Peptides against a protein of PDB entry 5A53. Designs and how they scored, part 166

Target 1, 230 residues: chain A of PDB entry 5A53
Amino acid sequence: LVENVKQALFIPGQSCNKNLHDIMVDLSALKKPDMKRFNRKNDIHPFEDMSPLEFFSEKNDCSLMVLMTSSKKRKNNMTFIRTFGYKIYDMIELMVADNFKLLSDFKKLTFTVGLKPMFTFQGAAFDTHPVYKQIKSLFLDFFRGESTDLQDVAGLQHVISMTIQGDFQDGEPLPNVLFRVYKLKSYKSDQGGKRLPRIELVEIGPRLDFKIGRIHTPSPDMVTEAHKKP

## One batch from the design tools (peptide; made by RFdiffusion4, then SolubleMPNN)

Design b2_p21_4_s2 (from b2_p21_4 with K9E A10N N12K D15E A16N)
Fold by OpenDDE base, seed 4:
Structure b2_p21_4_s2 (fold): chain B 230 residues (1-230), chain A 21 residues (1-21)
Amino acid sequence: as target 1 above (230 residues)
Amino acid sequence: SYTFEELLENLKEAENADLPK
């Protein structure tokens, strides 16, 4: 079964500003062609009432959503939402730090729309800590794209990198997640046809440092239903 | 620094990730 690529909906909240709009444009470019954006601001408070997001999920046939809001308490906040059966599965607030870089801050390297990204996750907590496991799951789900057997690697052009910013202990504030995007450059190795080409990664943007905010997790029953293999 | 092999391995892991349907 070729699972349909999950579609993303980007939603400007009432408090969406120019910086968040620019971030939204650049991040959503990585999700093309499987992305929609609202042009109008919507007054949505997902941790108070999830019903508007469920409505938008169903009406737009999008199982991925990103709400763009900003306040003093939650500056440059990107709320990532996933739905299962058009019901809220999980949510996480990821606040973009002020040191962000847009695509315009990098040398314009064109990437082909719709190419499958490669991934790197740096930090053991991505495999062990519930919050970082959710983040890893979310970004894989968001950007994995079309399922493939990976027989043809010629189309692989970019890497999405996520890094936990430093070590932490139980009870400490969760470190930021550093989001980076790189273009893959391959060089032919002269040493006989069997060596994989030497590669270099060139940052292409956007550059986002995510501070972790509020989280909503699915019920155990919803997890069971959402992970049922046909 | 990542090798192409490491990136391909990560991609295979991503393809096999247990994600919600």
Scores: peptide ipSAE 0.574, ipTM 0.948, DockQ to the pose 0.874
Fold by OpenDDE base, seed 3:
Structure b2_p21_4_s2 (fold): chain B 230 residues (1-230), chain A 21 residues (1-21)
Amino acid sequence: as target 1 above (230 residues)
Amino acid sequence: SYTFEELLENLKEAENADLPK
């Protein structure tokens, strides 16, 4: 069963501003062609009422959603939502720090739209800590795209990198997640030996440092249903 | 600095990730 590529819907909230709009445009460009954006602001408060998001999920056939909001407490907040059967599966608030960089801040490089990204996750907590496990799952789910046999590695162009900013102990605030995007450059080794081509990663943007906010997790029953192999 | 091999391994891991349907 070729699982259909999950579609993403980007939703400006009522408090969406120019910076969030620009971030939305740049981040959503990485999800093309499997992305929709609303042009109008919508007054949605997902941690108070999830029903509007479930409605949008079903109406737009999108199992991924990103709500763009900003307040004094939650500045530049991107709420990432996943649905299963058009019901809320999980949610996480990721607030973009003020030091963000847009695609326009980097050297323009030509990219093929719709190519599968490679991933890197730096930090043991991505495999052990529930919150960072959810973040890893979310970003894999968001950007993995079409399932492939990975036979054609020649078409791989970009890397999505996520790094936990420093070590932390139990009871400490969760460190930010550093989101980076790189273009892969391969250099042919002139020496006819079996050496793998030298690679260089060139940052292409956007550059986002995510502060972790509120989280909604699925019920155990919903987890079981969402992970059932047909 | 990542090697191409490490990136390919990460890609294989990503393909096998247990994600919600």
Scores: peptide ipSAE 0.560, ipTM 0.946, DockQ to the pose 0.864
Fold by OpenDDE base, seed 5:
Structure b2_p21_4_s2 (fold): chain B 230 residues (1-230), chain A 21 residues (1-21)
Amino acid sequence: as target 1 above (230 residues)
Amino acid sequence: SYTFEELLENLKEAENADLPK
């Protein structure tokens, strides 16, 4: 079964500011054409009441949502939400640090909209720690796009990179996740053999350092239902 | 630094990831 590409809805919250709006525009550009954005601010508090998000999920047929809010306590907060059957599956607050870079801060490179990204995850915790496992799952789910047999290697253009910023022990604050986007440059090796081309990764933006905030996790029953193979 | 092979392996892993439906 070819799974339908999950659609994303970007929602400006009431406290959405210019910087967060710009971040939203640049991040959402990576999800084109499978992305919608609201033009109006919405007063949504997902950790107090999830019902408005479930309503928007169903109304817009989007199983991925990003709520853009900013406060003194949670500055530049991107709440990532996934739904299953238009019910909240999981949520995570990812606050963008002030050192962010927009696409305009990088050298303009030609980018084809709608190409499938490649991924890199740096940090063992992405496979072992529940929070980072959720982040990995979320970003894979968010940007994977259409499931393909990967026959068209020539169409691969960009890499989404996520790095856990440093080591941590149990009970310590969770390190930030460094979000980076690179364009793949391939060079033909002159040697006529089956050698894979040499590649270079050139950062294209946006550059986002995510501080982890509040998390909502699905019930075990919902996990079971959401992962049922047909 | 990643090789193209490593990126392709990561992509295959991503395609096979157990994600919610």
Scores: peptide ipSAE 0.568, ipTM 0.947, DockQ to the pose 0.875
Fold by OpenDDE base, seed 1:
Structure b2_p21_4_s2 (fold): chain B 230 residues (1-230), chain A 21 residues (1-21)
Amino acid sequence: as target 1 above (230 residues)
Amino acid sequence: SYTFEELLENLKEAENADLPK
């Protein structure tokens, strides 16, 4: 069974501002065509009441949601939500640092909408630490797109890169996650009988440094149900 | 710096990732 591509819903919260709107537009552009955006602000507080998000998940048939809010404590906050059976599976607050760059800050390059991204994750904690494992899972789930047998490698055009900003020890604040998007440039290399293409990565944006905020994790029962193979 | 092969392996891992349904 080819799993249907997960659809994303971008929701401006009541405190959404111009910067968050611009970030929303640029990040959501990477999810086209599998994306919806609300134009109106919605008063949603997911860590107080999750029911409005479950309602939106069901009504819009979106298992991925991003809520855009901003406060003094949680500036430029993107709450990423996943649902299973239109019930909240997990949530994570990722606050965009002030050093963000929009697509307009980079050289305009031709970009084909709807192509499958490649991924890179830098930092051992993406495979070992529960929070970073959730982030890795989330972004893979968010951007994986259509399941393919990867026969057409020529159509691959961009890389989503996520890097943990530095090392950390137990009990220390969790380092930011650096989100970067690159366009792949491939060159024929004449290095020996195996024509391994030489590649160059050109940053295309957006550039987002995510500070980790609050997290909601699924119950063990929900994990079991969500990962059941048919 | 990543090679194309490394990026392809990462893509294979992504396709096989144990994600919620």
Scores: peptide ipSAE 0.567, ipTM 0.947, DockQ to the pose 0.904

Design b2_p21_4_s3 (from b2_p21_4, 6 letters changed)
Fold by OpenDDE base, seed 4:
Structure b2_p21_4_s3 (fold): chain B 230 residues (1-230), chain A 21 residues (1-21)
Amino acid sequence: as target 1 above (230 residues)
Amino acid sequence: SYTWEELLQSLKEAESADLPK
């Protein structure tokens, strides 16, 4: 069963500003063609009332949503939402630090729209800590695209890299997640043997450092339903 | 710096990830 690629909806909140708009445009470019954007601001407070997001999920047939808001308490806030059966599955606030870089800040390198990304996750906590597990799951779900048997790797062009910024102990504030995007360059080695091609990664943007905010997790029953294999 | 093998392995892991439907 070729599972349909999950569609993403980007929603400017009432407090969306120019910086968030630019970040939204650049991040959403990685999700093309499986992305929609609203042009109008919407007054949504997902941690107070989730019903508007469930409505948008169903109306737009999008199981992935990103709400763009900014306040003094939650500056440059990207709330990532997933739905299952058009009901909220999980949510996480990821606030973009001021040191962000847009695609325009990098040398323009074209990549083919719709190609499957490769992923790298740096930090043991992505496999052990519940919050970072959720982040890993979210970004895989967001950008994995069409499921393939990976027999043809010739079309692989870019890498999405996520890194936990430093070590932390229980009870300490959660370190930021460093989001980076690279273009893969492969060089044929002239040596006639089965040597794997030399690869280089070139950063193409956007560059985003995410501060972790509020989180909503699914009920155990919803987890069971959402992960049922047919 | 990543090797091609490391990237391919990460891709395989991504394909096998247990994600919500």
Scores: peptide ipSAE 0.506, ipTM 0.936, DockQ to the pose 0.866; fails the geometry check
Fold by OpenDDE base, seed 3:
Structure b2_p21_4_s3 (fold): chain B 230 residues (1-230), chain A 21 residues (1-21)
Amino acid sequence: as target 1 above (230 residues)
Amino acid sequence: SYTWEELLQSLKEAESADLPK
């Protein structure tokens, strides 16, 4: 069964500002054509009441949502939400640091919309620590797109890179996650034996450093249901 | 810098990821 590509809904919260709007536009561009954006601000507080998000998920047929809010405590906050059966599966707050770069800050390159990204995850914690495992799962789920047999290498254009900023020990604050996007350039290697093409990665943006905030995790029962193979 | 092999491996891992439906 070719699973349908998950659709994303970007929602400006009541406290959404120009910077968050610009970040929203640029990040959502990577999700085209499987993306919707609201033009109006919505007063949503997902960690107080999740019901409005479940309503939007169902009404817009989107299992991925991003809420854009900003406060003194949670500046440039992107709350990523996933739903299963239009019920909240998980949520995570990712606050964008002030050193962000928009697509306009990089050299414009020809980009084909809808191509499948490659992913890189730097940091062992992406496979072992529950919070970083959730982040890895979220971004894979958000941007993976259609499942393919990976036979069409020609359809690979860009790389989404996520890096944990430094080492940490148990009980320490969780390091930021560095989000980077690169365009892949491949060159024919004439070197006789190992015919691996030479590749170069060119950053295309946006550049986002995420500080981890509040998290909501699904119940064990919901996990079981969401991962059932048909 | 990433190699092509590393990127292909990461892609395979991404395709095999156990994600919620």
Scores: peptide ipSAE 0.493, ipTM 0.932, DockQ to the pose 0.866
Fold by OpenDDE base, seed 2:
Structure b2_p21_4_s3 (fold): chain B 230 residues (1-230), chain A 21 residues (1-21)
Amino acid sequence: as target 1 above (230 residues)
Amino acid sequence: SYTWEELLQSLKEAESADLPK
């Protein structure tokens, strides 16, 4: 069964500002054509009442959602939500630091919409720590796109890079996650030999440093149901 | 700097990831 590509819905919250709107536009551009955006602000508080998000998930047939809100306590907050069967599976608040860069801050390069990204995750905690495992799962799920046989490597154009900013110990605040997007440039070696092509990565944006906020995790039963092979 | 092989490996890992349906 070819699983359908997960669709994303971007929702401006009541407190959505210009910066968040711009970030929303740029991040959602990476999810085209599998993306919808609301133009109207919606008063949603997912950690108080999840019902409105479940309604939007079902109504728009989107299993991925991003809510854009900002407050003094949670500035530039992107709440990433996943649903299973139109019920909330997990949520995570990722607050964008003020040092963000938009696509307009980078040199415009030719970009084909709808191509699959490559991923890089820097930091052992992405495989061991529950919060960073959730982040890794989320971004893979969000941007993986269509399941394809990797036969069309020639069409790969960009890399999504996520890095944990520094080491941390138990009980310490969780380091930020550095989100970067690069265009891949490959050079064929003129020498007809087995030499691997030289690659160069050029940052294309957006550049986002995520501070981790509140998290909702699924019940063990929901995890079991969501991972059942048909 | 990443190698092409490292990037290809990352794609394979992404495709094989156990994600919620």
Scores: peptide ipSAE 0.477, ipTM 0.927, DockQ to the pose 0.865; fails the geometry check
Fold by OpenDDE base, seed 5:
Structure b2_p21_4_s3 (fold): chain B 230 residues (1-230), chain A 21 residues (1-21)
Amino acid sequence: as target 1 above (230 residues)
Amino acid sequence: SYTWEELLQSLKEAESADLPK
């Protein structure tokens, strides 16, 4: 069963500012062509009422949503939402730190739209800690695109890198997640031997440091249903 | 820096990830 590529909907909230808009544009470019953006601001408060998001999920046939809001308490906040059966599966607030870089801040490189990214996750907590497991799951789900047999290695162009910023202990504030995007440069060795091509990663942006905010997790029953194999 | 093999492995892991439907 070829799983349908999950579609993303980017929603400017009422408090969406220019910086968030620019971040939204740049981040959503990585999701093309499987992305929609609203041009109008919508007054949505997902942790107070999830119903509007469920409505938008169904109406737009998008199981991925990103709400762009900003306040003094939650500056540059990207709320990532996933739905299952057009019902909220999970949500996480990821606030972009002020040190962000846009695509325009990097050297312009040729980029083919719609190619599958490679992923790197740095930090053991991505596999063990519930919050970071959710983040890993979310970003894989968001950017993986169409399931493929990976036969077309030539189509690999970029790497999405996520790094937990430092070590932490139980009860400590959760470190930021450093989001980086790299273009893969492969150099063919002219010598006909089995030498692995030299790879260089060049940062292309955007560069986002995510501070973790509020989280909504699915019920165990919803997890079971969402992971059922057909 | 990542090796090609590491990147390919990461891609395989991503493809095999148990994600919600």
Scores: peptide ipSAE 0.482, ipTM 0.930, DockQ to the pose 0.862

Design b2_p21_4_s4 (from b2_p21_4 with F4W A10N N12E D15E A16N)
Fold by OpenDDE base, seed 4:
Structure b2_p21_4_s4 (fold): chain B 230 residues (1-230), chain A 21 residues (1-21)
Amino acid sequence: as target 1 above (230 residues)
Amino acid sequence: SYTWEELLKNLEEAENADLPK
């Protein structure tokens, strides 16, 4: 069963500013064609009332949502939401640091819309720590796209890289997650042997450093239902 | 620097990831 690619809805919140709008445009470009954007601001406070997001999920047939808000406490905040059966599965606030770079800050390299990204996750906590496991799951779910047989490697053009910014111990603030996007350049090795092509990664943007904010996790029952194999 | 093999491995891991439906 080819699972349908999850659709994303980008929602400007009431406090959405120009920087967040630009970030939204650039990040959502990576999700084309499986992306919708609202052109109007919506007054949504997902950690106070989740019902408007469930309504938008169902109405737009989107199981992925990103709410763009900014306040003094939560500047440049991207709330990533997933739904299961149009009910909130999980949420995480990822605040973009001021050092962000837009696609316009990089050399315009065209990539084919709709091509599947490759992923890299740097930091052991992506596999061990609950919050970083959720982030890994979220970004895989957000950008994985169509399930493909690994044999069709000819279409792989870009890499989404996520890095935990340094080590941390229990009770310490969670390090930022560094989001980077690279274009893959492959060079044929001139030596006629089965040598794998040499690859180079060229950053194409956007460049986002995410500070972790509030989190909502699913109930154990919802986890069980959402992961049931048919 | 990533190798092609590492990227392919990561792609395989991503395909096999247990994600909510």
Scores: peptide ipSAE 0.606, ipTM 0.952, DockQ to the pose 0.865; fails the geometry check
Fold by OpenDDE base, seed 1:
Structure b2_p21_4_s4 (fold): chain B 230 residues (1-230), chain A 21 residues (1-21)
Amino acid sequence: as target 1 above (230 residues)
Amino acid sequence: SYTWEELLKNLEEAENADLPK
């Protein structure tokens, strides 16, 4: 069964501002063609009532959603939501720091829409800490795209990089996650042997530093159902 | 700096990731 590519829905909340709109546009461009955006603001408070998001998931056939809100306490907040069977699976608030860069802040490079990204995750906590494991799972799920046999490496053009900003101990605030996007440049090495091509990464944007906010995790039963192999 | 091999390994790991359906 070729798993269908998960579709994303970007939702402006009532408090969505110009900066969040611009961030939404740029981040959603990386999810094309598997993305929808609402043009209207919606009054949604996912940690108070999840039912509107479940309704939007079903109505739009989107298992990925991003709610754009901003407040004094949660500035530039992107709530990432996943659904399973149009029910909320998990949610995480990722607040974009003020040092963000848009695609327009980088040199315009030709980028092919719809190509599968490569990933890099920097920080041991992505494999060990529950919150960072959820973030890794979320971004893989969000951007993995079509399942392809790795044979056609020639089509790989960009890298999504996620880095945990520094070390932390138990009981300390969770470090930010640094989101970066790079274009891959491959150079044939002149050395005629089986040497792997030299690669260079050029940042293309957007550049987002995510502060971790509130989290909703699935029930054990929902985890079991969502990971059942057919 | 990443090597091509490292990126391919990461891609393989991503393809094999246990994600919710």
Scores: peptide ipSAE 0.586, ipTM 0.950, DockQ to the pose 0.876
Fold by OpenDDE base, seed 2:
Structure b2_p21_4_s4 (fold): chain B 230 residues (1-230), chain A 21 residues (1-21)
Amino acid sequence: as target 1 above (230 residues)
Amino acid sequence: SYTWEELLKNLEEAENADLPK
């Protein structure tokens, strides 16, 4: 069964500002064509009532959602939501630090819409710590796109890089996650030998440093149902 | 700097990731 590509819905919250709108536009551009955006602000508080998000998931047939809100306590907050069967599976607040860069801050490179990204995750905690495991799962799920044969290397144009900003111990605040996007440049080696092509990565944006906020995790039963192979 | 081999490995890992349906 070829699983359908998960569709994303970007929702401006009531407190959505210009910076969040610009970030939303740029991040959603990486999810084209599998993306919808609301043009109107919606008063949604997902950690108080999840029902409006479940309604939007079902009505728009989107299993991925991003809510854009900002407050004094949670500035530039992107709440990433996943649904299973149009019910909330998980949620995570990722607050964008003020040092963000938009696509317009980088040299415009030709980017083909709808190409599958490659991924890099830097930091052991992405494989060991529950919160960073959820972040890794979320971003893979969000941007993986169509299942393609890995042999079509010619269609690979960009890399999504996520890095944990420094080491941390138990009980310490969780380090930020550095989100970066690069265009891949491949150079054919002129030497007819089996040498892998030289690659260069050029940052294309957006550049986002995510501070981790509140998290909702699925019940064990929901995890079991969501991972059942048909 | 990443190698092609590392990027391809990461891509394979991403394709095989156990994600919710």
Scores: peptide ipSAE 0.556, ipTM 0.944, DockQ to the pose 0.862
Fold by OpenDDE base, seed 5:
Structure b2_p21_4_s4 (fold): chain B 230 residues (1-230), chain A 21 residues (1-21)
Amino acid sequence: as target 1 above (230 residues)
Amino acid sequence: SYTWEELLKNLEEAENADLPK
């Protein structure tokens, strides 16, 4: 069963500023064509009341949402929300550090809209630590797109890279997650042997360093239902 | 630096990831 591609809704919050708007535009460009954006600001506080997000999920048929807010305490905050059956499954606040780069900060390269990304995750915690496992799951779910049999590699153009910034121990603040996007360049090996083409990764943006904020995790029952194989 | 093989492996892992429906 080919699962339908999850649709994303980008929502400017009441406190959305120009920088967050620009970040929203650039990040959402990676989700085209499976993306909607609201043009109006919405006063939503997801950790106080989730009901407006559930309403938007259902009304727009989007199981992925990103709320753009900014405050002194939570500057450049992207709240990523997933729904299951139009009910909140999980949420995570990812605050973009001030050192961000937009697509306009990089060399303009030809990019085909709607191509499936490749992924790289750097840091053992992506497989072991609950928060980083959620982040990995979220970004896979957000950008994976259509399921493919991987027979046609010609359509692979870009890599989404996520890196945990440094090591950490129990009780320490969680390191930032470095979000990077690369264009894949492949070079034919002139040697007539079955050597795999040489590849080069060229950063294309946006460049986002995510500070982890508040998290909402699904109930065990919701996890069971959401992962139930038909 | 990633190899093509590593990227393909990561892609396969991504396709097989247990994600919420």
Scores: peptide ipSAE 0.559, ipTM 0.945, DockQ to the pose 0.872; fails the geometry check

